Peptides against a protein of PDB entry 9IZ0. Designs and how they scored, part 194

Target 1, 345 residues: chain A of PDB entry 9IZ0
Amino acid sequence: ITCLGSNGHTYKQLVKGGNDDLRQDAVMEQVFEQVNGFLRSYRKTSQRNLSMRTYKVIPLALKTGVIEWVQDTIPLGEYLDSAHKVYHPKEWSLSTCRKLIAEKQMEDLETRLKVYDLVCRHYRPVFRHFFLESYADPVQWFTTQTNYARSTAVASVLGHVLGLGDRHGQNILIDKTSGEVIHIDLGIAFEQGKKLPVPECVPFRLTRDVVDGMGITGVEGVFRRCMEFTLETLRREEDSLLSVLEVLRYDPLFSWLISPLRRMKKQKMQLENFNQPESGNITTDASRDPKIQRNNVSGESEAERAILKVRQKLSSTLSVEASVGELIRIAQDPSYLALMFCGWS

## One batch from the design tools (peptide; made by RFdiffusion4, then SolubleMPNN)

Design b2_p20_3_s3 (from b2_p20_3, 15 letters changed)
Fold by OpenDDE base, seed 4:
Structure b2_p20_3_s3 (fold): chain B 345 residues (1-345), chain A 20 residues (1-20)
Amino acid sequence: as target 1 above (345 residues)
Amino acid sequence: EELKKKLEELEKLEKEREER
């Protein structure tokens, strides 16, 4: 739909219906707005205009709402699939790579590492071409690449701290005007991505293509330093951030847990993306899977565990530089990426 | 090639600026 604002501007809006809980997205966007306040107040982050890109979410009911349509964006995964066909037409298709990784999903780490390495050799990074193609002016090219590295750094720190999951290439948009990243579908947070059928093992997405978009300096330029400044800001504002999260403990509409229905939906989407034959009617009767131990953990106990885990991630036990260095190392470790749904791109 | 070299120099200068 298109809405006319009180300012006379027209805004495109997406009406989202169905089984998607927009309350989770709206809460996470409010947390991002608060964090953006901290980033604006701190000298090192303010001087670099560091922010998490946000989008407006208006929940209308359980599973229904209006989302701001982010104009002039492309999903990272859509760009990468298109660009890879152009720049590397003799390499493997994305479907071939997905199939090979899926066929080895139940194998040992050594076997999965061998398949990951094989896929990586036949599917090379291309994301640098986004900036080279989109911006003919060298100053605009450099500015947008810098904005990409900065926004990715903020999103990486914040995504780690809040335990954002489901960070696949369709849930990360690239703004074609600024080069900034926009994270969407925020319904998997507080490390609930570890409960997915393919568990998330990395703190944030830092695949070869995500790094290729940072230019020749890769992670050792703007990206690392912007991660450090972002983490320093979040450590300084720890009590303020935790106070925002504590308010959510008493929100009966906020779920600290991934819903069984959402877990099953993501499982189905993972299987479909691998072109695996549907193994039978996934009866929507989430009541009968005996492996879903409904740990009737009170929502309060889950909130407390989530807040404790955020506090632990903000710990000053290690320097900012050491903490960021370890996060970057883990996010790029083949032993983790080989276990992921799409760790090669 | 010359453009690429200038861009690599700019990226290096920005790295050195972020390190200060």
Scores: peptide ipSAE 0.030, ipTM 0.710, DockQ to the pose 0.013
Fold by OpenDDE base, seed 1:
Structure b2_p20_3_s3 (fold): chain B 345 residues (1-345), chain A 20 residues (1-20)
Amino acid sequence: as target 1 above (345 residues)
Amino acid sequence: EELKKKLEELEKLEKEREER
């Protein structure tokens, strides 16, 4: 839909209907707005204009709402698939890479690492070309690449702290004007991504293409420093952040747990991305109900555990530099990336 | 190397801009 703003500007908005819990997105966006307040109040982050890019979510009903359409964006995964075909036309397709990783999903770590390495050799990073293609002016090129590294750093720290899941290339938008990242579909938070059929084992997405977009310094330039400043700000504002999360504990419509339906939907989407339709009636024999251990862990006990984990991630036991160093190491570790659905790009 | 020097110079300029 197109809405006329009170300022006379027309805003395109996406009406999502169906099973998407837009209230979780709206709540996470409110948390990001509060965090952006902290980032603006702290000198080291304010000077760099560090922020989590937000979008307006208006929940209209439990499963329907209006999302502000972020104009001039592209999904990272869409750009990467297109660019890889252009720059590396002799390399493997994304579908081939996905198939090989999936065929080995049940194998040991050593086998999965060998397949991951093989995929990496036949699917090289291309995300540097986004900036080279989009920005002919060297100053604009540098500025947008810097904005990308900064926004990715903020999103990486915040994504780790809040335990944001489902950070695949379709849920990360790139703003073509600023180079900033915009995270969408925020309904997997507080480490609920570890409960997916392919468990998330990285703190945030820091794949080879995500790093390739940072330019020649990779993670060792603007990105690392901006992660450090962001984490320093969040540690300073720990009590304020926890107070925001405590308000969510009492929101009866905020789910601290991934719904079984959403888990099944994500499972099906992960599986359907492997099946290009050769017309075989896979009768999904729904009869293997994995006994959902209805651990009637009260939603309150899960909220308390989630808040406790956030507090633990903000612990000053390690320096900011040591904490960021470990996060970057884990996020790039092949032993984790080889376990991911798409850890190579 | 020239691109690296230019990047280091731009990072330095940005750092100096951030320190003001």
Scores: peptide ipSAE 0.021, ipTM 0.640, DockQ to the pose 0.013
Fold by OpenDDE base, seed 2:
Structure b2_p20_3_s3 (fold): chain B 345 residues (1-345), chain A 20 residues (1-20)
Amino acid sequence: as target 1 above (345 residues)
Amino acid sequence: EELKKKLEELEKLEKEREER
C-alpha cells in the first residue's frame, strides 16, 4: 500500500497477511532501537555511525501487520544467485550444491566436510561484485563497502547476543544506496534456531560471500574492529539491555519459544527445497490451532533461561578482542558451516 | 592493476584509522 504521511510525503508499506507473527519482529526492532541508543551514546561506536538498520513493524492482529517497505534493497540470496550465474557460468548451480549437501546430511562430519569443500570449489564467492558493479566512483565504492562491513559487524554481534536464527540469504537485505544490511523475519531469537530440523550451529552468518563483500581485508579490518566496539558498548550497557529484555518477559504477546506450527512450516520449506516427492497426505489441518494452554510457568522459565544466556554472552571473562576472535573463528569454521543448510554462500 | 593497488592502500589506511 501507499500511505500519505502527515508531513505530505508518500510512503510505501507492505501489508503482510497470513500465518507470520509480526509481534516478534516488532519486539526485536524495538530492542534494536534501544541498542542503537547505546551505540549513539558511546564515542567509539558513535564516531563510526554504528547502528543496526531498523524498519517499522506495526502488528495489527495476531497474523496481520504493516511493514515499512525498505526501498532500494535486494535480498542477499537473490543477488548472489544472479551474480554467480553471470561471473561463474561454468560452476555448479545453487540447486546442485544444495542437493549434494542434502544427500550427505546424515553422514559423518568427515564426509560432510569433503562434500562442503567440493561444493566450495565449484561455487566461488561473488559478493565483491555488488560493490564493484554498483559504484563506479572510488569514494562511493569505498564508503559503501565500509558501511557494509560496519553494518554486518553490528548485526553479527547483536545476532549472536540475542541468538537470532534463520539468517539465510532471503532474510538479509542489502541497501543498494548505503551498502548496509537489513535483517528481516526476526521471529527466531534466543537460540531457538538450534530447535530447527537443521540446527543452527554458527553465532551469525559469516559465509564466504558475506566475507567477500568486505573487500581484500575480509574480516581483518573494519569488520573485526566494529564487532569489538559494538561488543564493548553492549558489555557497558549490559544492565540497560537486560532491563529491556525483562520487560519482554512479562509481555503476554511475546513468544520465547518457537511455535510447533512455525517449526513445521520451516521443516516443510526445507523439504520442498530438496524436490523430495510429496510423501503422503500430512493433512496437518493447520485450522486446529491447538489451544496450547500456555502454561505461563513454561514461558516464564524459558524467558529466564534466554535472559541468562544473553548475560553469559556479555560476560567480561574474556577480553573483547578474544571474544570477537572466537566468534569470528566459529562463524567461519568449516566443521560448523558443513552442518548448515547453506554454509558455502 | 593501478586501481586495485590504490584500493588496497585505501583499505589499509582505513584499517589504520580504525585502530586509532
Scores: peptide ipSAE 0.040, ipTM 0.721, DockQ to the pose 0.013
Fold by OpenDDE base, seed 3:
Structure b2_p20_3_s3 (fold): chain B 345 residues (1-345), chain A 20 residues (1-20)
Amino acid sequence: as target 1 above (345 residues)
Amino acid sequence: EELKKKLEELEKLEKEREER
């Protein structure tokens, strides 16, 4: 919809209806606004303008709301599919890669690693071209690439700490003006993605294309250091961050449990990402698996576990550098990436 | 090519700046 503001300006807004609980997105955006406050308060993060890009979310009712239309953006996955066809027209299609990964989904790790490596050899990174083709001026190119690396670093730390899981290429937007990343569809937080049939195993998305967008330094430079400064800030503000999350524990509008419907929607999206033909009659009657013990895990018990897990991730047991180093290692580990639906790009 | 080298140098300089 387009709304006329009281200031005479027209604003594009997206009305979402149906099965999408925007309350969770709105809550996560509020958490990011608080974190952005922390990042502005510390010299190391403020001098770099480190922030999580946010968008306005107004929940109106159960599963209905209005979101800000993020202008001048492109989904990362849309750009990568297009760019790969341009820069590597002799390589495999995205559909071919997805098919090969899907065909081996039930195989052992060794087999999955071999297929992942094969796919990687036939689908090379291209995301560096986004910056090279979009910005003819060297200063703009460099600035936007730097902004990308910085924003990706902030999003990666927050993604880990808040347990956002794998952020796939359709829920990461690239701002064409700034080069910054915008994370959308925040409906899975606090490691709820681990409860999916294909669990989210990486702390954040750090695939080959995500790294290729960081330029020649890759993860070694702006990205790593901005992750370190972000994590340092979050460790300093641990009590403040946990206090924000404790408010959510008592928010009756916030669900600490993934809804069965949202789980089914994400499962369907996972299957669609593989271009698996609808083999008709899999009534995934998720109601009939008797081994889904409806452990009536109270939402309170899940909230407590989530907050405890955030506290554990903010632990100073390891240095900031060691913690970031391990996160980067895990996020790039082929043993995890080979288990993803799209770990190659 | 020359532009690419200048850009690689700028990326190194920014790395060094981020390390301070």
Scores: peptide ipSAE 0.048, ipTM 0.732, DockQ to the pose 0.014

Design b2_p20_3_s4 (from b2_p20_3, 12 letters changed)
Fold by OpenDDE base, seed 4:
Structure b2_p20_3_s4 (fold): chain B 345 residues (1-345), chain A 20 residues (1-20)
Amino acid sequence: as target 1 above (345 residues)
Amino acid sequence: KEKEEKLKLLEELEERRERL
């Protein structure tokens, strides 16, 4: 829809209807706005204009809401699929790569690493071309690539700390004007991505194409330093961040757990993307064993575990540099990426 | 050495740009 603002400007808005609880997204956007306040308060982060890009989410009901339309964006995955066809027309299709990874999903790590390497050799990074194509002026090119690396660093730290899941290429938008990343579909948080049918094993998305967009320095330039400054800021503001999360602990409308509906939706999307025939033995037998004690783990107990895990991630037991170094290492480790739904791009 | 010098130069260029 297009709405006329009180300022006389027209704003495009996306009305979402369906099974997605936009309240989860709205709450996460509020957390990001608070974190953006912390990032503005410290010289190292404020001088770099470090922020998580946010968008307005207005939940209207349990299943409907208005989202601010982010103009001039493209999903990362949409750009990458198109760019691979242009720059590498003789390489494998994304569907071929997905199929090969899926066919080996139940195999050992060694076999999964071999298929991941094979896919990587037939699906080369192209995301550098986004900046080269979109910005003919060298200053604009360098500007937007820097903004991309900075925004990706902030999103990577926040994504790790808050345990954001489902960070696939369709849930990451690129702003074509600034080069900044915009994360959408925030309803898988607090490590609930580990409960997906394909568990998430990386702290954030740092695939080969995500790194290729950082240019010739890769992770060792702007990205690493901006991760360090962001983590330093979050460690300083630990009590403030935890206080924001404690308010959510008592929100009866906030779910600290992945909803069964979202889990089923993501399961279906994964199965469809893998072209797996419905082997009719995914009996929903989670309904038929009466001896799975529904440990009524109170929503409070899951919130407490989530907050404790955030506190643990903010621990100063390691230096900022050592912590960031380990996060970058894990996020790029083939042994984790080979286990992911789409770890090659 | 050359990588470290390039990284320092990039850091200096970023700091200069952040001041503009």
Scores: peptide ipSAE 0.016, ipTM 0.530, DockQ to the pose 0.013
Fold by OpenDDE base, seed 1:
Structure b2_p20_3_s4 (fold): chain B 345 residues (1-345), chain A 20 residues (1-20)
Amino acid sequence: as target 1 above (345 residues)
Amino acid sequence: KEKEEKLKLLEELEERRERL
């Protein structure tokens, strides 16, 4: 739909209907707006205009709402798939890479590492080309690449702290005007991504293509420094951030747990990305209810555990530099990336 | 090489800008 704003501008709005809990997205966007307040108040982050790029979510019903359509964006995964075909036409397809990784999903780490390395050799990074193609002016190119590294740093710290999951290339948009990242589909938070059929083992997405977009310094420049400044700001504002999260503890519409339905939907989507449609009626006999141990952990006890984990991630036990260094190391570790659904790009 | 030198120079300039 198109809405006319009170400012006379027309905004395109995406009406999402169906199984997506837009209340989760709306709440996470409110948390990001508060964090953006902290980033604006702190000198080291405000000077760099550090922010989590937000979008407006208006929940209209339990599963229906209006999302502000972020104009001039592309999903990272869509760009990477297209660019890889252009720049590396003799390399493997994304579908081939996915197939090989999942064929080994139940194998040991050593086997999975060998397959991951093989995939990496046949699917090289291309995300540098986004900036080279989109920005002919050297100043614009540099500015947008810097904005990308900055926004990715903020999103990486905040994504780790809040335990944002499901950070695949379709849930990360690139703004074609600014180079900033926009994270969408925020309904997997507080480490609920570890409960997915393919558990998330990395604190944030820092794949080879995510790094390739940062330019020649990779992580060892603007990205690392902006992660440090962001984490320093969040540590300083710990009590303020925790107070925002405590409000969510009492929101009966906020789910601290991944819904079984959403978990099953993500499981199907992870599996359907393997089936190109050769017509086989796989009647998935839904009769194997794995006894999801309804640990009747009260939603309150899950909220308390989530908030405690946020507090632990903001601990000053390690320096900001040491903490960021460890996060970057883990996020790039092949031993974790080889376990991911798409850890190679 | 010249692109890498320009990029390094720009990164140094941005680091300087961020310190101001």
Scores: peptide ipSAE 0.023, ipTM 0.639, DockQ to the pose 0.013
Fold by OpenDDE base, seed 3:
Structure b2_p20_3_s4 (fold): chain B 345 residues (1-345), chain A 20 residues (1-20)
Amino acid sequence: as target 1 above (345 residues)
Amino acid sequence: KEKEEKLKLLEELEERRERL
């Protein structure tokens, strides 16, 4: 829909109806706005204009809401699939790579590492070309690539600290004007992604293409330094951040538990991305509830556990540099990337 | 040529940022 704002500007908005609860997304955007306040208050982050890019989410009812249409964006995965066909037309298709990883999903780590290495040799990074082809002016190119590295660093620290999951190439938008990343579909937070059939093993997405977009320095320089400054700010503002999360502990609209419907939808997306969409109306008859012994973990006990994990991630036991160094190492470790749905790109 | 000019500008601007 197109809405006229009180400022006389027209805004495109997506009305989302169906099975998606937008309340989780709206709450995470509010947390990012508070964190952006902390980043503006601290000299090292404010001088670099560090922020998490946000988008407006208005939940209207259960499974219904309005999302801001983010103009001038492209999904990272859409760009990478198109660019890979242009720059590497003799390499494997994305569908071939996905199929090979899926066929080995139940195999041991050694076999999965061999298949991951094979896929990586036949599907090379291309994301550098986004900046090279989109910006003719060298100053504009440098500025946008810097904005990408900075925004990715902020999103990576926040993704780790808040336990944001399901950060695949369709859930990351690139702003074509600024080069900044915009994270969408924030409905898996506080490490709820670890409860999926394919558990998330990395703290954030730092795949070969995510690194290739940073240019010749890769993770070194702008990205690493901006992660350090962001983590330093969050450690300084730990009590303020925890106070924001404690308010959400008592919010009856916020679910600290992954919805069974959302879990099933994310499981389907993880499975359907392996098979071409045969347009089979699978009316899933709701009659096979596997008796998973629900240990009656109250939503309150999950909230307490989530806040405790955030506090543990903000611990000053290691230096900021050592903590960021370990996060970057884990996020790039082939032993974790080989276990992901799409760890090669 | 354009890629090399972009890379050289990167190095100069990164060195300038490490000094600030």
Scores: peptide ipSAE 0.023, ipTM 0.591, DockQ to the pose 0.013
Fold by OpenDDE base, seed 2:
Structure b2_p20_3_s4 (fold): chain B 345 residues (1-345), chain A 20 residues (1-20)
Amino acid sequence: as target 1 above (345 residues)
Amino acid sequence: KEKEEKLKLLEELEERRERL
């Protein structure tokens, strides 16, 4: 829909109707706005204009809301699928790569690593081309690539600290004007991504295409330094951040757990992307949920565990440089990426 | 080669700018 603002400007808005809880997105956007306050207050982050790109979410009911339409954006996964076909037309299709990884999902780590490496050789990074093709002016090219590395660094630290899950290429938008990343579908937080049918094993998305967009220095430049400054700011503001999260502990509308329905929906979406339509009635026999004891772990006990994990991630036991170094290492480790749904792109 | 050298030089200049 298009709304006329009281200022006479027209704003595009997306009315989202469906089964997605926009309350979690709205809460995470509020947390990002508070963190953006911390980033603006600290010299090392403010001089670099470090921020998490936000969008307005207005939840109207349990399953409906208004999302700000982010103009001039493209999903990372949409760009990459198109760019791989253009720049590497002789390489394997995304569907072929997905099939080969899925066929080995139940195999040992050594077999999965061999298949991951094979897929990586036949599906090479292309995200550098986004910047090279979109920006003819060298200063604009450089500024936009720098903005991408900076925004990805902030999103990576925040995504790790808040345990943001489900960071696939359709949930990451690229702003075509600034090069900044915009994270959407924030409903999997506080490490609930580890409870997905394909567990999330990396702290944030740092796949080969995500790195390829950073230019020649890859992670060893603007990205690493901006991660360090962001983590330093969050460690300084630990008590302020934890106080914001404690307010959410008492929000009766905030779910610290992934709902069984959302888990099943994500499971179905993961399986549908692998199966050609064999008309096999997969009776979703809801009886094969292993008896994870429904200990009615009070929502309070899950909130407390989530806040404790955030505190642990902000611990000053290691230097900022050592902590960032380890996060970058883990996020790029083939032993983790080979276990992911799409760790090659 | 010349494009890569120009890009590397731009990255070095921005690293210097960010340290100021």
Scores: peptide ipSAE 0.025, ipTM 0.631, DockQ to the pose 0.013

